# Peptides against a protein of PDB entry 3PUK: the designs that were tried, part 198

Target 1, 227 residues: chain A of PDB entry 3PUK
Amino acid sequence: ERGLKSVVWRKIKTAVFDDCRKEGEWKIMLLDEFTTKLLSSCCKMTDLLEEGITVIENIYKNREPVRQMKALYFISPTPKSVDCFLRDFGSKSEKKYKAAYIYFTDFCPDSLFNKIKASCSKSIRRCKEINISFIPQESQVYTLDVPDAFYYCYSPDPSNASRKEVVMEAMAEQIVTVCATLDENPGVRYKSKPLDNASKLAQLVEKKLEDYYKIDEKGLIKGKTQS

## One batch from the design tools (peptide; made by RFdiffusion4, then SolubleMPNN)

Design b2_p25_4_s4 (from b2_p25_4, 15 letters changed)
Fold by OpenDDE base, seed 3:
Structure b2_p25_4_s4 (fold): chain B 227 residues (1-227), chain A 25 residues (1-25)
Amino acid sequence: as target 1 above (227 residues)
Amino acid sequence: EPIFDIKDMPWSEKRLKAALYKSEL
C-alpha cells in the first residue's frame, strides 16, 4: 500500500507542478507556513528541482524582485498569505515577478478571491484550489491545520465549550478532505476518552462523509469546506 | 474562462454529471 505521503506528493505533483510546467522554464516558488510544512513532509528539495523550481521563498519575508521569472504561489487561502501576495503584485511599480501561478490548499473565500481579482488579475496565469488541508506524518497518520485545536478540545473550562465545537467542526471537515484525497469513505473508529471528544468527532466525520458523498437535489456536492 | 478551477476527484465528477443530468429532466 502506498503511504499517505506518496499519495499527497502525487496529488501536488499532478495538481500543481504538472499544471504549470513549461519546458525549459524555471519558477520561483512561494510558500507560507502551512505549505512549507506540507512539502517538507512529503518531498525533498531535489524533488522540487526536478519539477522546475529553482528557489523556494517564504511569502511572509521581504524578498528581492526577480522580474524576469514567474512565481508559483502554493499557499493557504488566509488573509495573511493573500495580503503578502498582493504586496508582490498590487502595483505595477512593486511587481516582484513576471507573472503568478496561484494554488490554494483549500477553498478560497469569495471575499479574498474578489480582492485578488480586483487588484492583480492581469498578472495571474492560473488560480486553482487543490483541497489539501492536512500534513502526512506516517503511512496512515496525518496532522490537521486547526489552530489551538489541542487547547480547546482538552480545556476543562466550560467557557471554551462553544469554541471547542467550532474546532471540532473544522477538524471533521479536514478529515473529510483527507478521505476525498484518498478517494475513500472509511468506517470511523475511535477510542473512548473521559471527555468523549473522540466520539463526538467521529459522529461529525461520519455525518460529513455522508454529506460529501451525497449530491444534493440540484446536483451540487454538499459540504463545501467552510472557509 | 473561470480563473478558479476546482479539481474534483473522478468519482465526484461522475456523480456531479449524473446529478446535473437528472436535474435537467
Scores: peptide ipSAE 0.009, ipTM 0.426, DockQ to the pose 0.104; fails the geometry check
Fold by OpenDDE base, seed 2:
Structure b2_p25_4_s4 (fold): chain B 227 residues (1-227), chain A 25 residues (1-25)
Amino acid sequence: as target 1 above (227 residues)
Amino acid sequence: EPIFDIKDMPWSEKRLKAALYKSEL
């Protein structure tokens, strides 16, 4: 199927499951709120079993140790998710799992990354960013996961202006990750609402698309596609 | 391959991402 869900699943399969796959090895997978929604939108439990995942656990919940098994952390690079990971491996004597593979859905801030390195680097077998920060709903429809995006975008409070800018940047980056996942450089279309948010977001997306395709992984400049 | 393979996104600003995630604390 050529739908967005299929593309997202294929991306996750390649970037995460194929990357950490070991023949005959089963892993426990730890998910946060976003990645739970993401996987639920594009795969079934049977698909995860085929990828060598025996159990899915919520990273935010207290979990019993399974010290003989390796853990696959597919999580957002948030302080909350990182702190939960650090609780699993921060103690030298009481690691919950044998080792960790970490895949972040977005850019991991240096502060969080350095905190991980300092605390539990010996337990980590992989730590990568895969840049999937959206939820596919339909073949051509997706939603963004930006904390409090609605609140800041529509806040009349001038004190939120700086935060609104951060949110707009995050939204634009997530849209670009969709384009990257689809291997497309679309002409951006928007409908202006009472607020200039749509226009501003469109400009940010266009700029980031240009930057992405100028410096993509292949070093190729791609022309605009019809989308 | 290095254990840690974090690639900078060419279009992202580290300071903005850091600010976004810090607000979730």
Scores: peptide ipSAE 0.022, ipTM 0.433, DockQ to the pose 0.421
Fold by OpenDDE base, seed 1:
Structure b2_p25_4_s4 (fold): chain B 227 residues (1-227), chain A 25 residues (1-25)
Amino acid sequence: as target 1 above (227 residues)
Amino acid sequence: EPIFDIKDMPWSEKRLKAALYKSEL
């Protein structure tokens, strides 16, 4: 059983593939570094074929135009990935595909979104943010995508304190993304260590979970789930 | 090493869905 991998795949299938699916239509899918790893962790090429993806392309690479086909961009909301998208649709002469469906793995900053909207709005058929910013490794194991997390969290240099907080925030956000993806409201557990990193991270996760799982206007409450 | 649990929190499906799936267009 794939456990977390199966859940992640199901979420991607529902949020991305089912959302843009048209009967009989094949799409080219564009992936970045993160989404390549993500999909590789939870599906096979055969699965993607079943979802109407004919070929997968790396967004960072130079690609030949396929102007008769629509493109599905499943990418991270980063300047690099967005810039690559903009190159594909930034001009009429440089338009590589018929149209674009864009699915971001996380919140797209307004600055990036506005750049897309201003330059490529006519080419976009769908733009959606989904909350999947982690890679499932095993049935119950996942990897966070936070660069230099280890370095900053364990840095003895006080000058890195600000960066440490940023890293911890990013880690907490990704943990919450896992919980959200699983539809879980966990009791967060941590072990006390010589460093307060685990406690700090737990507090950040708690705060973010609280924000996500606040009582709604209708008073809908679900009990805590096992973590 | 001791294991600690943080306090229980409520769950809202509505808010979760809103957080997971946001459409800007």
Scores: peptide ipSAE 0.018, ipTM 0.362, DockQ to the pose 0.030
Fold by OpenDDE base, seed 5:
Structure b2_p25_4_s4 (fold): chain B 227 residues (1-227), chain A 25 residues (1-25)
Amino acid sequence: as target 1 above (227 residues)
Amino acid sequence: EPIFDIKDMPWSEKRLKAALYKSEL
């Protein structure tokens, strides 16, 4: 039986490593905080070596140029990670690496995409979204990467209502990415809570799942697969 | 050769399709 970790690894292997792999070519891989946790949860360094990664570097840290090697950026579509990427390739004379392959864990906003395109387009060999914005745990458990989710969801302060909605939306999006990764269209189930957080989240997930599978060619033939 | 002239992002494409689908209904 394949746990969520193995499914996530297979997704990353197929969507990222197989997509940019070239025989005999080694790459430097750049990770941010989220993708460091993600890869640590589902693979070993030996696995990455087998995929042609020689060194893993933190995108936020100062790094020495390795101009003869291509870089694989597996990062979140955040201003912080994108800005660090832009520092690596923003100047023709100051390029840290030979070229870049960029794989975002989720939807990259047009503003960030346009910023990258305007500054570094000539250095980029690939730019894709792979839709993995969660951390797999043991068995079939996962955690979401939504900052302050607990705080806003359970805050009794009415002033946090708008923030709660934003958080719920982000959580729902990440749950849909899990479903997409697992190739499942589940029937959403929840336990009611006094603050109705579970119900609200369930509604958002159902809506997003509907949107996803209505437009997904493979998903169109699928009914509810789980509860 | 660089391949970055056009936004070729699968998730963005899906979102765009979803938006179009909603607009047609």
Scores: peptide ipSAE 0.025, ipTM 0.517, DockQ to the pose 0.132

Design b2_p25_5_s1 (from b2_p25_5, 13 letters changed)
Fold by OpenDDE base, seed 5:
Structure b2_p25_5_s1 (fold): chain B 227 residues (1-227), chain A 25 residues (1-25)
Amino acid sequence: as target 1 above (227 residues)
Amino acid sequence: EEYSFDIKKKKYSEDTSYIDLTLVE
């Protein structure tokens, strides 16, 4: 059994770096908060250099243009990250790099995707979604990072009910990506809480796993993991 | 503010595996 970190790295290497690799070509890689944590958890700078990455930049920061180089965006499909990307390519005058390869860590909503298409489609050489929205910690430990998850899940304020549902859905999606990455279809257990949050989350995950593994990527039916 | 959840894969039996969710508070 391979460690989770190595599995995650291998997936990123295959899904991202191998996908856009050109011999002798160097790229600038743009990361957001999540992908920074992700890569730091499973690779070293030397690994990235081997994959043709010369510089890593934070997508949220103002950056100097490097118009002769192509950029590899490995980012989460959030309005914040997408907006930053659009600032880099939204207009001819604002174009900071030669072209862009975009790899989203999760499903990109149509609204965001359409926004990108409408603004800078000609600058994009690749746009791909990869299902990796978790951070590996140990061989069998993953971390989900959901903003204000605790607050909304346990808020007694009924006005937060809608936001709670959004958070729950986000968590469920991330959990499914973990399972997908590991090629697992496990049962889901959650520690009991005073509220039905644990049960609700478990149900969401189970449902999403069921949907995801009706047919795997190779067209094979995958049942619950038996090992 | 960001909150994290730890997910651990556990083997429940010889034939089944489970993920256990734990909120990191």
Scores: peptide ipSAE 0.026, ipTM 0.492, DockQ to the pose 0.020
Fold by OpenDDE base, seed 1:
Structure b2_p25_5_s1 (fold): chain B 227 residues (1-227), chain A 25 residues (1-25)
Amino acid sequence: as target 1 above (227 residues)
Amino acid sequence: EEYSFDIKKKKYSEDTSYIDLTLVE
């Protein structure tokens, strides 16, 4: 099975669950909006139970402390999610769980990373960046999570030009995470339309793929995957 | 405590693939 859902699940299993696995130990898992959608798209609750997750909690909500259990945070690297984590562990008197394992779905800005490290490093057993910033729908179909993408891409207001570029960059980054998850460096195709949005996005994706695969872990250059 | 990054860790295959980009209204 090489469907996108199965590939994503396998990636999460190896990068997250296997990484923090302890025999006989159950963990509480904290999810944000994106990772809730992500896991819902590629696994069932029974799958999570098999991986040692006893309960899933929403990181944005107020939660009762379970101080005898360790927590697995699978979250996006956003200020909102990070702030919620800091509320859980930022104070000794208010520490909600025994310890934390943090897995970010994408690159975490240094400012956020350092903020976590400086505030509650003693509570953190593991902090890792993985590369999954898309939602699989079918075997080879996925959805990008870019807020207001439609509005800015089709806005006639020139004042939105800068935000349009930000949206395009975010979309391109998420597409690259798909390629990374699949371990592929594909060609990029697009359909021409009255607006040049598709062309611009394609250019960004190509550039980011080139940068991403320029040198691998062993210093080798990966060529384009056949398309 | 341990911090790590594996964004660029890959095991490549020889499969053929491509990305089709479509913007939906």
Scores: peptide ipSAE 0.023, ipTM 0.293, DockQ to the pose 0.032
Fold by OpenDDE base, seed 3:
Structure b2_p25_5_s1 (fold): chain B 227 residues (1-227), chain A 25 residues (1-25)
Amino acid sequence: as target 1 above (227 residues)
Amino acid sequence: EEYSFDIKKKKYSEDTSYIDLTLVE
Protein backbone atom coordinates (compact mmCIF):
# COMPACT_ATOMS: atom_id res chain seq x y z
CA GLU B 1 0.00 0.00 0.00
CA ARG B 2 1.04 3.54 -0.64
CA GLY B 3 2.60 5.25 2.30
CA LEU B 4 1.00 8.43 3.49
CA LYS B 5 4.08 10.49 2.77
CA SER B 6 4.27 9.22 -0.77
CA VAL B 7 0.60 9.92 -1.31
CA VAL B 8 1.00 13.46 -0.05
CA TRP B 9 4.06 13.99 -2.20
CA ARG B 10 2.27 12.68 -5.24
CA LYS B 11 -0.60 15.02 -4.55
CA ILE B 12 1.73 17.98 -4.29
CA LYS B 13 3.63 16.93 -7.37
CA THR B 14 0.54 16.67 -9.51
CA ALA B 15 -1.34 19.63 -8.10
CA VAL B 16 1.55 22.05 -7.80
CA PHE B 17 4.73 21.14 -9.60
CA ASP B 18 3.24 19.50 -12.66
CA ASP B 19 0.80 22.35 -12.97
CA CYS B 20 3.41 25.05 -13.29
CA ARG B 21 6.42 23.18 -14.57
CA LYS B 22 8.08 24.32 -17.75
CA GLU B 23 10.96 22.52 -19.33
CA GLY B 24 14.26 24.15 -18.62
CA GLU B 25 12.76 26.68 -16.26
CA TRP B 26 13.85 27.06 -12.67
CA LYS B 27 11.73 28.68 -10.02
CA ILE B 28 12.19 30.03 -6.56
CA MET B 29 9.80 28.48 -4.12
CA LEU B 30 8.38 30.45 -1.22
CA LEU B 31 7.15 28.56 1.80
CA ASP B 32 5.50 29.53 5.04
CA GLU B 33 5.64 27.77 8.35
CA PHE B 34 3.09 25.13 7.51
CA THR B 35 4.29 24.27 4.05
CA THR B 36 7.87 24.10 5.26
CA LYS B 37 6.83 21.39 7.65
CA LEU B 38 4.68 19.75 5.03
CA LEU B 39 7.39 19.44 2.42
CA SER B 40 9.96 18.45 4.99
CA SER B 41 7.73 15.59 5.97
CA CYS B 42 7.34 14.09 2.54
CA CYS B 43 10.26 15.07 0.34
CA LYS B 44 13.92 16.00 0.16
CA MET B 45 15.66 18.91 -1.40
CA THR B 46 16.79 16.66 -4.21
CA ASP B 47 13.17 15.94 -4.98
CA LEU B 48 12.45 19.62 -5.26
CA LEU B 49 15.43 20.15 -7.51
CA GLU B 50 14.03 17.54 -9.83
CA GLU B 51 10.83 19.53 -9.94
CA GLY B 52 12.62 22.65 -11.08
CA ILE B 53 13.06 24.39 -7.76
CA THR B 54 16.44 26.01 -7.43
CA VAL B 55 16.02 27.78 -4.12
CA ILE B 56 13.62 27.64 -1.23
CA GLU B 57 12.89 30.84 0.63
CA ASN B 58 10.90 31.66 3.72
CA ILE B 59 8.07 33.97 2.80
CA TYR B 60 8.21 35.68 6.18
CA LYS B 61 11.80 36.80 5.76
CA ASN B 62 13.13 39.74 3.86
CA ARG B 63 14.47 38.53 0.58
CA GLU B 64 16.51 40.00 -2.19
CA PRO B 65 14.79 40.40 -5.52
CA VAL B 66 15.45 37.87 -8.23
CA ARG B 67 13.58 39.60 -10.97
CA GLN B 68 14.54 37.23 -13.74
CA MET B 69 13.00 34.21 -12.05
CA LYS B 70 9.43 33.21 -11.46
CA ALA B 71 8.32 32.36 -7.98
CA LEU B 72 6.26 29.46 -6.79
CA TYR B 73 4.31 30.31 -3.67
CA PHE B 74 3.17 27.26 -1.78
CA ILE B 75 1.53 28.79 1.24
CA SER B 76 -1.40 28.64 3.59
CA PRO B 77 -4.27 31.03 3.00
CA THR B 78 -3.56 33.15 6.07
CA PRO B 79 -3.43 36.90 6.38
CA LYS B 80 0.22 36.67 7.35
CA SER B 81 1.32 34.66 4.34
CA VAL B 82 -0.86 36.61 1.95
CA ASP B 83 0.46 39.86 3.30
CA CYS B 84 4.00 38.72 2.68
CA PHE B 85 3.11 37.78 -0.85
CA LEU B 86 1.56 41.16 -1.42
CA ARG B 87 4.76 42.80 -0.28
CA ASP B 88 6.57 40.94 -3.01
CA PHE B 89 4.22 41.97 -5.79
CA GLY B 90 1.99 44.69 -4.46
CA SER B 91 4.27 47.51 -5.45
CA LYS B 92 4.04 48.59 -9.04
CA SER B 93 7.52 49.99 -8.89
CA GLU B 94 9.41 46.86 -8.06
CA LYS B 95 8.47 43.23 -8.00
CA LYS B 96 10.73 40.77 -6.32
CA TYR B 97 10.18 38.12 -8.96
CA LYS B 98 9.22 37.88 -12.59
CA ALA B 99 5.85 36.30 -11.91
CA ALA B 100 4.03 34.26 -9.31
CA TYR B 101 2.37 30.91 -9.13
CA ILE B 102 0.29 30.63 -5.99
CA TYR B 103 -0.93 27.40 -4.52
CA PHE B 104 -2.89 27.55 -1.31
CA THR B 105 -3.04 24.58 1.00
CA ASP B 106 -6.68 25.22 1.81
CA PHE B 107 -9.67 27.31 0.91
CA CYS B 108 -8.73 30.93 0.58
CA PRO B 109 -11.33 33.31 1.97
CA ASP B 110 -12.84 35.69 -0.52
CA SER B 111 -11.56 38.64 1.40
CA LEU B 112 -7.97 37.54 0.98
CA PHE B 113 -8.50 36.41 -2.56
CA ASN B 114 -10.01 39.70 -3.56
CA LYS B 115 -7.19 41.54 -1.91
CA ILE B 116 -4.71 39.63 -4.02
CA LYS B 117 -6.66 40.22 -7.20
CA ALA B 118 -6.93 43.90 -6.57
CA SER B 119 -3.25 44.45 -5.98
CA CYS B 120 -1.23 42.13 -8.18
CA SER B 121 -3.40 40.11 -10.53
CA LYS B 122 -1.18 40.87 -13.49
CA SER B 123 1.76 39.17 -11.83
CA ILE B 124 -0.06 35.96 -11.05
CA ARG B 125 0.07 33.11 -13.54
CA ARG B 126 -1.73 30.58 -11.37
CA CYS B 127 -3.74 30.69 -8.20
CA LYS B 128 -5.16 27.44 -6.96
CA GLU B 129 -6.31 25.74 -3.81
CA ILE B 130 -4.99 22.22 -3.35
CA ASN B 131 -6.55 21.31 -0.01
CA ILE B 132 -3.68 19.77 1.93
CA SER B 133 -3.98 20.97 5.48
CA PHE B 134 -2.14 18.27 7.40
CA ILE B 135 1.36 17.03 8.07
CA PRO B 136 2.10 13.38 7.42
CA GLN B 137 4.28 11.87 10.10
CA GLU B 138 3.77 8.17 9.81
CA SER B 139 1.63 5.92 7.70
CA GLN B 140 -1.46 6.65 9.73
CA VAL B 141 -0.48 9.60 11.86
CA TYR B 142 -1.49 13.12 10.96
CA THR B 143 -0.73 16.46 12.48
CA LEU B 144 -3.21 19.28 12.10
CA ASP B 145 -2.41 22.93 12.36
CA VAL B 146 -5.19 24.56 14.31
CA PRO B 147 -4.28 27.47 16.54
CA ASP B 148 -5.20 27.03 20.17
CA ALA B 149 -6.76 23.67 19.49
CA PHE B 150 -5.46 22.10 22.63
CA TYR B 151 -6.55 24.95 24.83
CA TYR B 152 -10.12 25.13 23.67
CA CYS B 153 -10.69 21.43 23.27
CA TYR B 154 -9.69 20.73 26.81
CA SER B 155 -10.91 23.88 28.47
CA PRO B 156 -13.47 23.23 31.16
CA ASP B 157 -14.64 26.82 30.99
CA PRO B 158 -18.11 27.05 29.50
CA SER B 159 -17.30 30.48 28.19
CA ASN B 160 -15.01 28.83 25.66
CA ALA B 161 -17.75 26.67 24.19
CA SER B 162 -18.20 28.84 21.15
CA ARG B 163 -14.49 28.93 20.41
CA LYS B 164 -14.28 25.21 20.92
CA GLU B 165 -16.85 24.73 18.20
CA VAL B 166 -14.82 26.87 15.85
CA VAL B 167 -11.71 24.85 16.57
CA MET B 168 -13.56 21.59 16.10
CA GLU B 169 -14.85 22.80 12.78
CA ALA B 170 -11.35 23.66 11.65
CA MET B 171 -10.00 20.29 12.70
CA ALA B 172 -12.81 18.50 10.96
CA GLU B 173 -12.10 20.38 7.79
CA GLN B 174 -8.47 19.36 7.88
CA ILE B 175 -9.34 15.74 8.52
CA VAL B 176 -11.58 15.82 5.49
CA THR B 177 -8.66 17.07 3.45
CA VAL B 178 -6.75 14.01 4.58
CA CYS B 179 -9.54 11.81 3.35
CA ALA B 180 -9.72 13.72 0.12
CA THR B 181 -6.00 13.37 -0.38
CA LEU B 182 -6.26 9.65 0.18
CA ASP B 183 -9.39 9.49 -1.95
CA GLU B 184 -11.30 7.97 0.92
CA ASN B 185 -14.87 8.38 2.04
CA PRO B 186 -14.86 6.23 5.11
CA GLY B 187 -17.15 5.64 7.95
CA VAL B 188 -15.96 7.46 10.99
CA ARG B 189 -15.26 5.80 14.30
CA TYR B 190 -13.70 7.37 17.33
CA LYS B 191 -12.16 6.86 20.71
CA SER B 192 -13.18 9.36 23.35
CA LYS B 193 -10.30 10.26 25.65
CA PRO B 194 -11.00 11.80 28.07
CA LEU B 195 -13.76 14.10 26.91
CA ASP B 196 -16.34 13.79 24.18
CA ASN B 197 -14.18 15.75 21.79
CA ALA B 198 -13.63 12.79 19.55
CA SER B 199 -17.34 12.15 19.30
CA LYS B 200 -18.09 15.71 18.36
CA LEU B 201 -15.24 15.79 15.92
CA ALA B 202 -16.35 12.55 14.34
CA GLN B 203 -19.81 13.93 13.76
CA LEU B 204 -18.40 17.00 12.09
CA VAL B 205 -16.10 14.92 9.94
CA GLU B 206 -18.92 12.65 8.89
CA LYS B 207 -21.04 15.58 7.87
CA LYS B 208 -18.26 17.24 5.95
CA LEU B 209 -17.39 14.02 4.18
CA GLU B 210 -20.96 13.71 3.06
CA ASP B 211 -20.89 17.21 1.70
CA TYR B 212 -17.52 16.82 0.05
CA TYR B 213 -18.26 13.54 -1.65
CA LYS B 214 -21.82 14.28 -2.59
CA ILE B 215 -20.64 14.44 -6.15
CA ASP B 216 -17.47 12.74 -7.29
CA GLU B 217 -15.15 13.84 -10.08
CA LYS B 218 -17.40 12.20 -12.63
CA GLY B 219 -20.50 13.90 -11.36
CA LEU B 220 -21.81 10.83 -9.62
CA ILE B 221 -22.76 10.42 -6.02
CA LYS B 222 -19.89 8.81 -4.21
CA GLY B 223 -20.79 6.32 -1.54
CA LYS B 224 -18.72 5.12 1.34
CA THR B 225 -15.37 3.63 0.47
CA GLN B 226 -15.60 -0.09 0.08
CA SER B 227 -13.14 -2.34 1.84
CA GLU A 1 -0.70 25.05 17.96
CA GLU A 2 -0.44 21.73 16.25
CA TYR A 3 -2.84 18.95 17.02
CA SER A 4 -2.12 15.35 16.19
CA PHE A 5 -4.44 12.56 15.22
CA ASP A 6 -3.97 8.88 14.83
CA ILE A 7 -6.19 7.96 11.94
CA LYS A 8 -6.45 4.36 10.87
CA LYS A 9 -8.36 2.79 8.08
CA LYS A 10 -10.10 -0.32 9.29
CA LYS A 11 -12.34 -2.92 7.80
CA TYR A 12 -15.48 -3.40 9.84
CA SER A 13 -17.42 -5.23 7.19
CA GLU A 14 -16.87 -6.79 3.83
CA ASP A 15 -18.40 -3.82 2.10
CA THR A 16 -17.19 -0.78 3.98
CA SER A 17 -14.06 0.78 5.38
CA TYR A 18 -13.78 3.13 8.29
CA ILE A 19 -11.34 5.57 9.76
CA ASP A 20 -10.85 5.52 13.49
CA LEU A 21 -9.99 8.86 15.00
CA THR A 22 -7.92 9.14 18.13
CA LEU A 23 -7.01 12.50 19.54
CA VAL A 24 -3.41 12.64 20.64
CA GLU A 25 -2.68 14.95 23.51
Scores: peptide ipSAE 0.021, ipTM 0.332, DockQ to the pose 0.020
Fold by OpenDDE base, seed 2:
Structure b2_p25_5_s1 (fold): chain B 227 residues (1-227), chain A 25 residues (1-25)
Amino acid sequence: as target 1 above (227 residues)
Amino acid sequence: EEYSFDIKKKKYSEDTSYIDLTLVE
């Protein structure tokens, strides 16, 4: 009941499933790599069925149209996932589904949002950011899912410096979503490695926590958790 | 081989909590 997985599931249920629920309506749910892992970590297929999901599909794969059903996209705000969505609705060909509900796991950049809006706004019934960008594990452990994070963080190639910053930013954002989900503003501790990656990440997290808790989900200022 | 950062919530006292960042290799 108080486990992290349960908390995450309840948040998803409230933010996603309850938000788009319509009596008697079933939806196709589209997941990307991250959200597949996320849901697998905190729910079962039976849980999704109870929430009105009839079928789960991988957004990256070619899929047969189900034009009579609406689709629930629970995806990361990445160019890859967005492009896959646009293929479903933004092409000259007939759209694959009746309509779309889009829930992003984190902040969607304006560039991506505008791209969606320009292409298929009429097909979208919902478009929200829910700020769940971590994988709950047993106990009080979380994992981040940032593609190629290790490579860029530890690459000696100076040409990767810009990408490293992007990766660090993404990781920091995910960590903040953990704190937000737990309703905490903790201190950040880290173990120093030969490289200062952990220190840099900690700084980014602290900054983002400060920004986030200036105005929380309810518009309230939350004080720093004692640390 | 997959590498990631693990985030662990630790409570060091009744009132103090931290997020510990640990690289998992």
Scores: peptide ipSAE 0.023, ipTM 0.353, DockQ to the pose 0.019

Design b2_p25_5_s2 (from b2_p25_5, 9 letters changed)
Fold by OpenDDE base, seed 4:
Structure b2_p25_5_s2 (fold): chain B 227 residues (1-227), chain A 25 residues (1-25)
Amino acid sequence: as target 1 above (227 residues)
Amino acid sequence: EPFEFKEKKKKYSEKTSYYDIELVE
């Protein structure tokens, strides 16, 4: 079995780089906090060079315009990242780059998409959603991008219950994206904890997996896989 | 190629195994 890092890289290569690659064309790639970590975990700069990326820029930082080059935005669909994109292309006369290819790591809410469309549509060459919201650590290990997950999940304070639910929901969603990326419908395994967090999370994951594979447009019925 | 469409549609892509955003007039 291939390592998770290689699988993730292959998915990114297929979904992002192969989609927008043009022979002889170099692009600037814009990353946010999550995608910086993601790419760092599964590829090297040399790999990106091979895919036509000349330089990587942090989307959150002020950047000098490179108006002759197209930009590849590989970012999370968050207000912060979207706002940074809008600053790059919001002005018709002062676009930072020639054009934009946008690849979101997750579902982009209609509100954000509409905001982009209304402001920067003429600058956009591609806008796609890909479902990669995890960071591969090892061959079969990954890290979820859920802020303060540990704190809220293990907090004994009842006042954190609502936030705990939000965190667990986010974790479950990301686990499903892992499964989707790996094209697996796993039998969920967990160890019981005093707070029963693992059990609750497992239930959420199972439910979401069922929903995902039920409504996927592949129309394929998948049995449980080993993972 | 610029997006000047009225509606956002999500369509599954067999090539990428993800939902692509397709814009429709």
Scores: peptide ipSAE 0.023, ipTM 0.526, DockQ to the pose 0.186
Fold by OpenDDE base, seed 5:
Structure b2_p25_5_s2 (fold): chain B 227 residues (1-227), chain A 25 residues (1-25)
Amino acid sequence: as target 1 above (227 residues)
Amino acid sequence: EPFEFKEKKKKYSEKTSYYDIELVE
């Protein structure tokens, strides 16, 4: 039982549900577009019920308050998702839920974090980054969540160069999250034709892996893993 | 009181193998 889906689910269970679980307590879970796809790919509603989730709501949609329930926000660290959260708990409106647990799928920029902290820190019981920014598929296959990645990577238009760089960075970050989720630190090889996209991406991934993998809390050393 | 914030964990690792990256249409 080491398929990518099961590994991702186990990671989420450990990093999110086990982290905030209280016996006998039910929570409402708020998802954005990415995390909806993510959870749909690696678990069933029955699994979520076992983890104490009573109902799933879309963070982008207007929702009726359930003020007696705590909310678990499992969302991407984007301005859109953060803004939706702030509408639920911000100072301009009455809070929709009793309290919030926030789990970001990736690194949350300081600007967004500070915005949250400044506006609704009293409502937040926990805020954590869990580093899962990909959609698992069968076996060891995954899908990156980078809009228009294909278009910009293969665009012959020089005017798209800046956007291409942004896309490449985003892709590299998500590949690193796959490695982190699988507890792997591979070297990176590439096949490039005819453009240098694969080479550039490989270099970005290698650099980001080096940045990510440092001395752990226990000071243990792990070699790069076989894939 | 500020709420609890936890960042992602990092581990030290030496390279022993490689991923192959292929970008295709």
Scores: peptide ipSAE 0.047, ipTM 0.382, DockQ to the pose 0.065; fails the geometry check
Fold by OpenDDE base, seed 1:
Structure b2_p25_5_s2 (fold): chain B 227 residues (1-227), chain A 25 residues (1-25)
Amino acid sequence: as target 1 above (227 residues)
Amino acid sequence: EPFEFKEKKKKYSEKTSYYDIELVE
């Protein structure tokens, strides 16, 4: 079985780079905080050069225009990242690049999608969701990118209960993206601890897996693939 | 020029797995 890093890289190569690649064409790639960590975990700069990326830029920073080159945006579907994209293409006089290819790491809410459509549709060649929202560490280990997860999960303050729920939901969603990336519907186990965080997370993952694999594109139901 | 929107596709496999969840500091 292939390591998780190689599987993630192969998916990105197929879903992103192969999807927009043209022979002899170089692109500028724009990354946010999450996708910077993601690519750093599963590839090297030499790998990106082989895929036709001349340079990588931080989407949050003010950048000089390169109007003759197309841009590949590999970003999270967040208001912050979308707003940065809109600044690059929102005005005809302020367009930083020739055109844009957008690849979101997860489901893009309709509100954000509509905002992009209304402002920059003429500049966009592709807009795609690829469902990769985790960081591979080794062959069987990955980490999640959920800000303040530790603080809210272990906070004794009852006023943080609602935020804790949001964090748990976000973690569960990212775990499901791993399963989707690996085409798996596993059983979920947890180690019992004084706090019920692991149990709650396991329940959320199970529920989301059921929802995700409930019906395939042909209307077939997928059962559990647990060992 | 309208852009092409591509939704994620659901995939399936017969490969079996079992995930253990552990929360650590």
Scores: peptide ipSAE 0.036, ipTM 0.332, DockQ to the pose 0.035
Fold by OpenDDE base, seed 3:
Structure b2_p25_5_s2 (fold): chain B 227 residues (1-227), chain A 25 residues (1-25)
Amino acid sequence: as target 1 above (227 residues)
Amino acid sequence: EPFEFKEKKKKYSEKTSYYDIELVE
């Protein structure tokens, strides 16, 4: 079935689990708030066990070291999640795990990436970005992760206009990630209500889709941070 | 070596479907 949940799981399996899979090796997986919701929406614990995950831990909580095991960090590229990772590996003498595989759910800002590189590069075996920044709910329904989206979109206060634009941009970006995940390039339609929110969002999505599909794969190669 | 970024694969595709956007409270 071409349901969104199935597609998302397949993408995670290929991009994350297959990428770091080693025969006979078990890993501890660290999740943040977003990725906990994401995995809960598209897989079961039994699925994760089959992928070589022995236990799931919350990255925000204090955890006992398991120095003989490697850790798989599937996290959002936020300062909070990155800081928690750095606490696990920031000290050469007090590493919580044997090594780390890091998979970000979205583009990681250079500031955060450089911070990781400067502090923990020797402990990291993989660091990749995967483009999944939404929660699948049904076959064709998903939830966006945009804080305060409702408040700013429906605020009549002109002082919130700039913030509304930022929220709209973030929503549009996540919608494009859904399209990319599904390998779709749709035309965008909207229902106009008293507010121009839907129209504005539609325009942003159309523009981003055009930008996404017009650029050849060769042009997207962000220079590998040369080791 | 340890840092390999899997970037957005941009694949050219013609528009074949429609995406309906509706914002609700």
Scores: peptide ipSAE 0.048, ipTM 0.372, DockQ to the pose 0.051; fails the geometry check

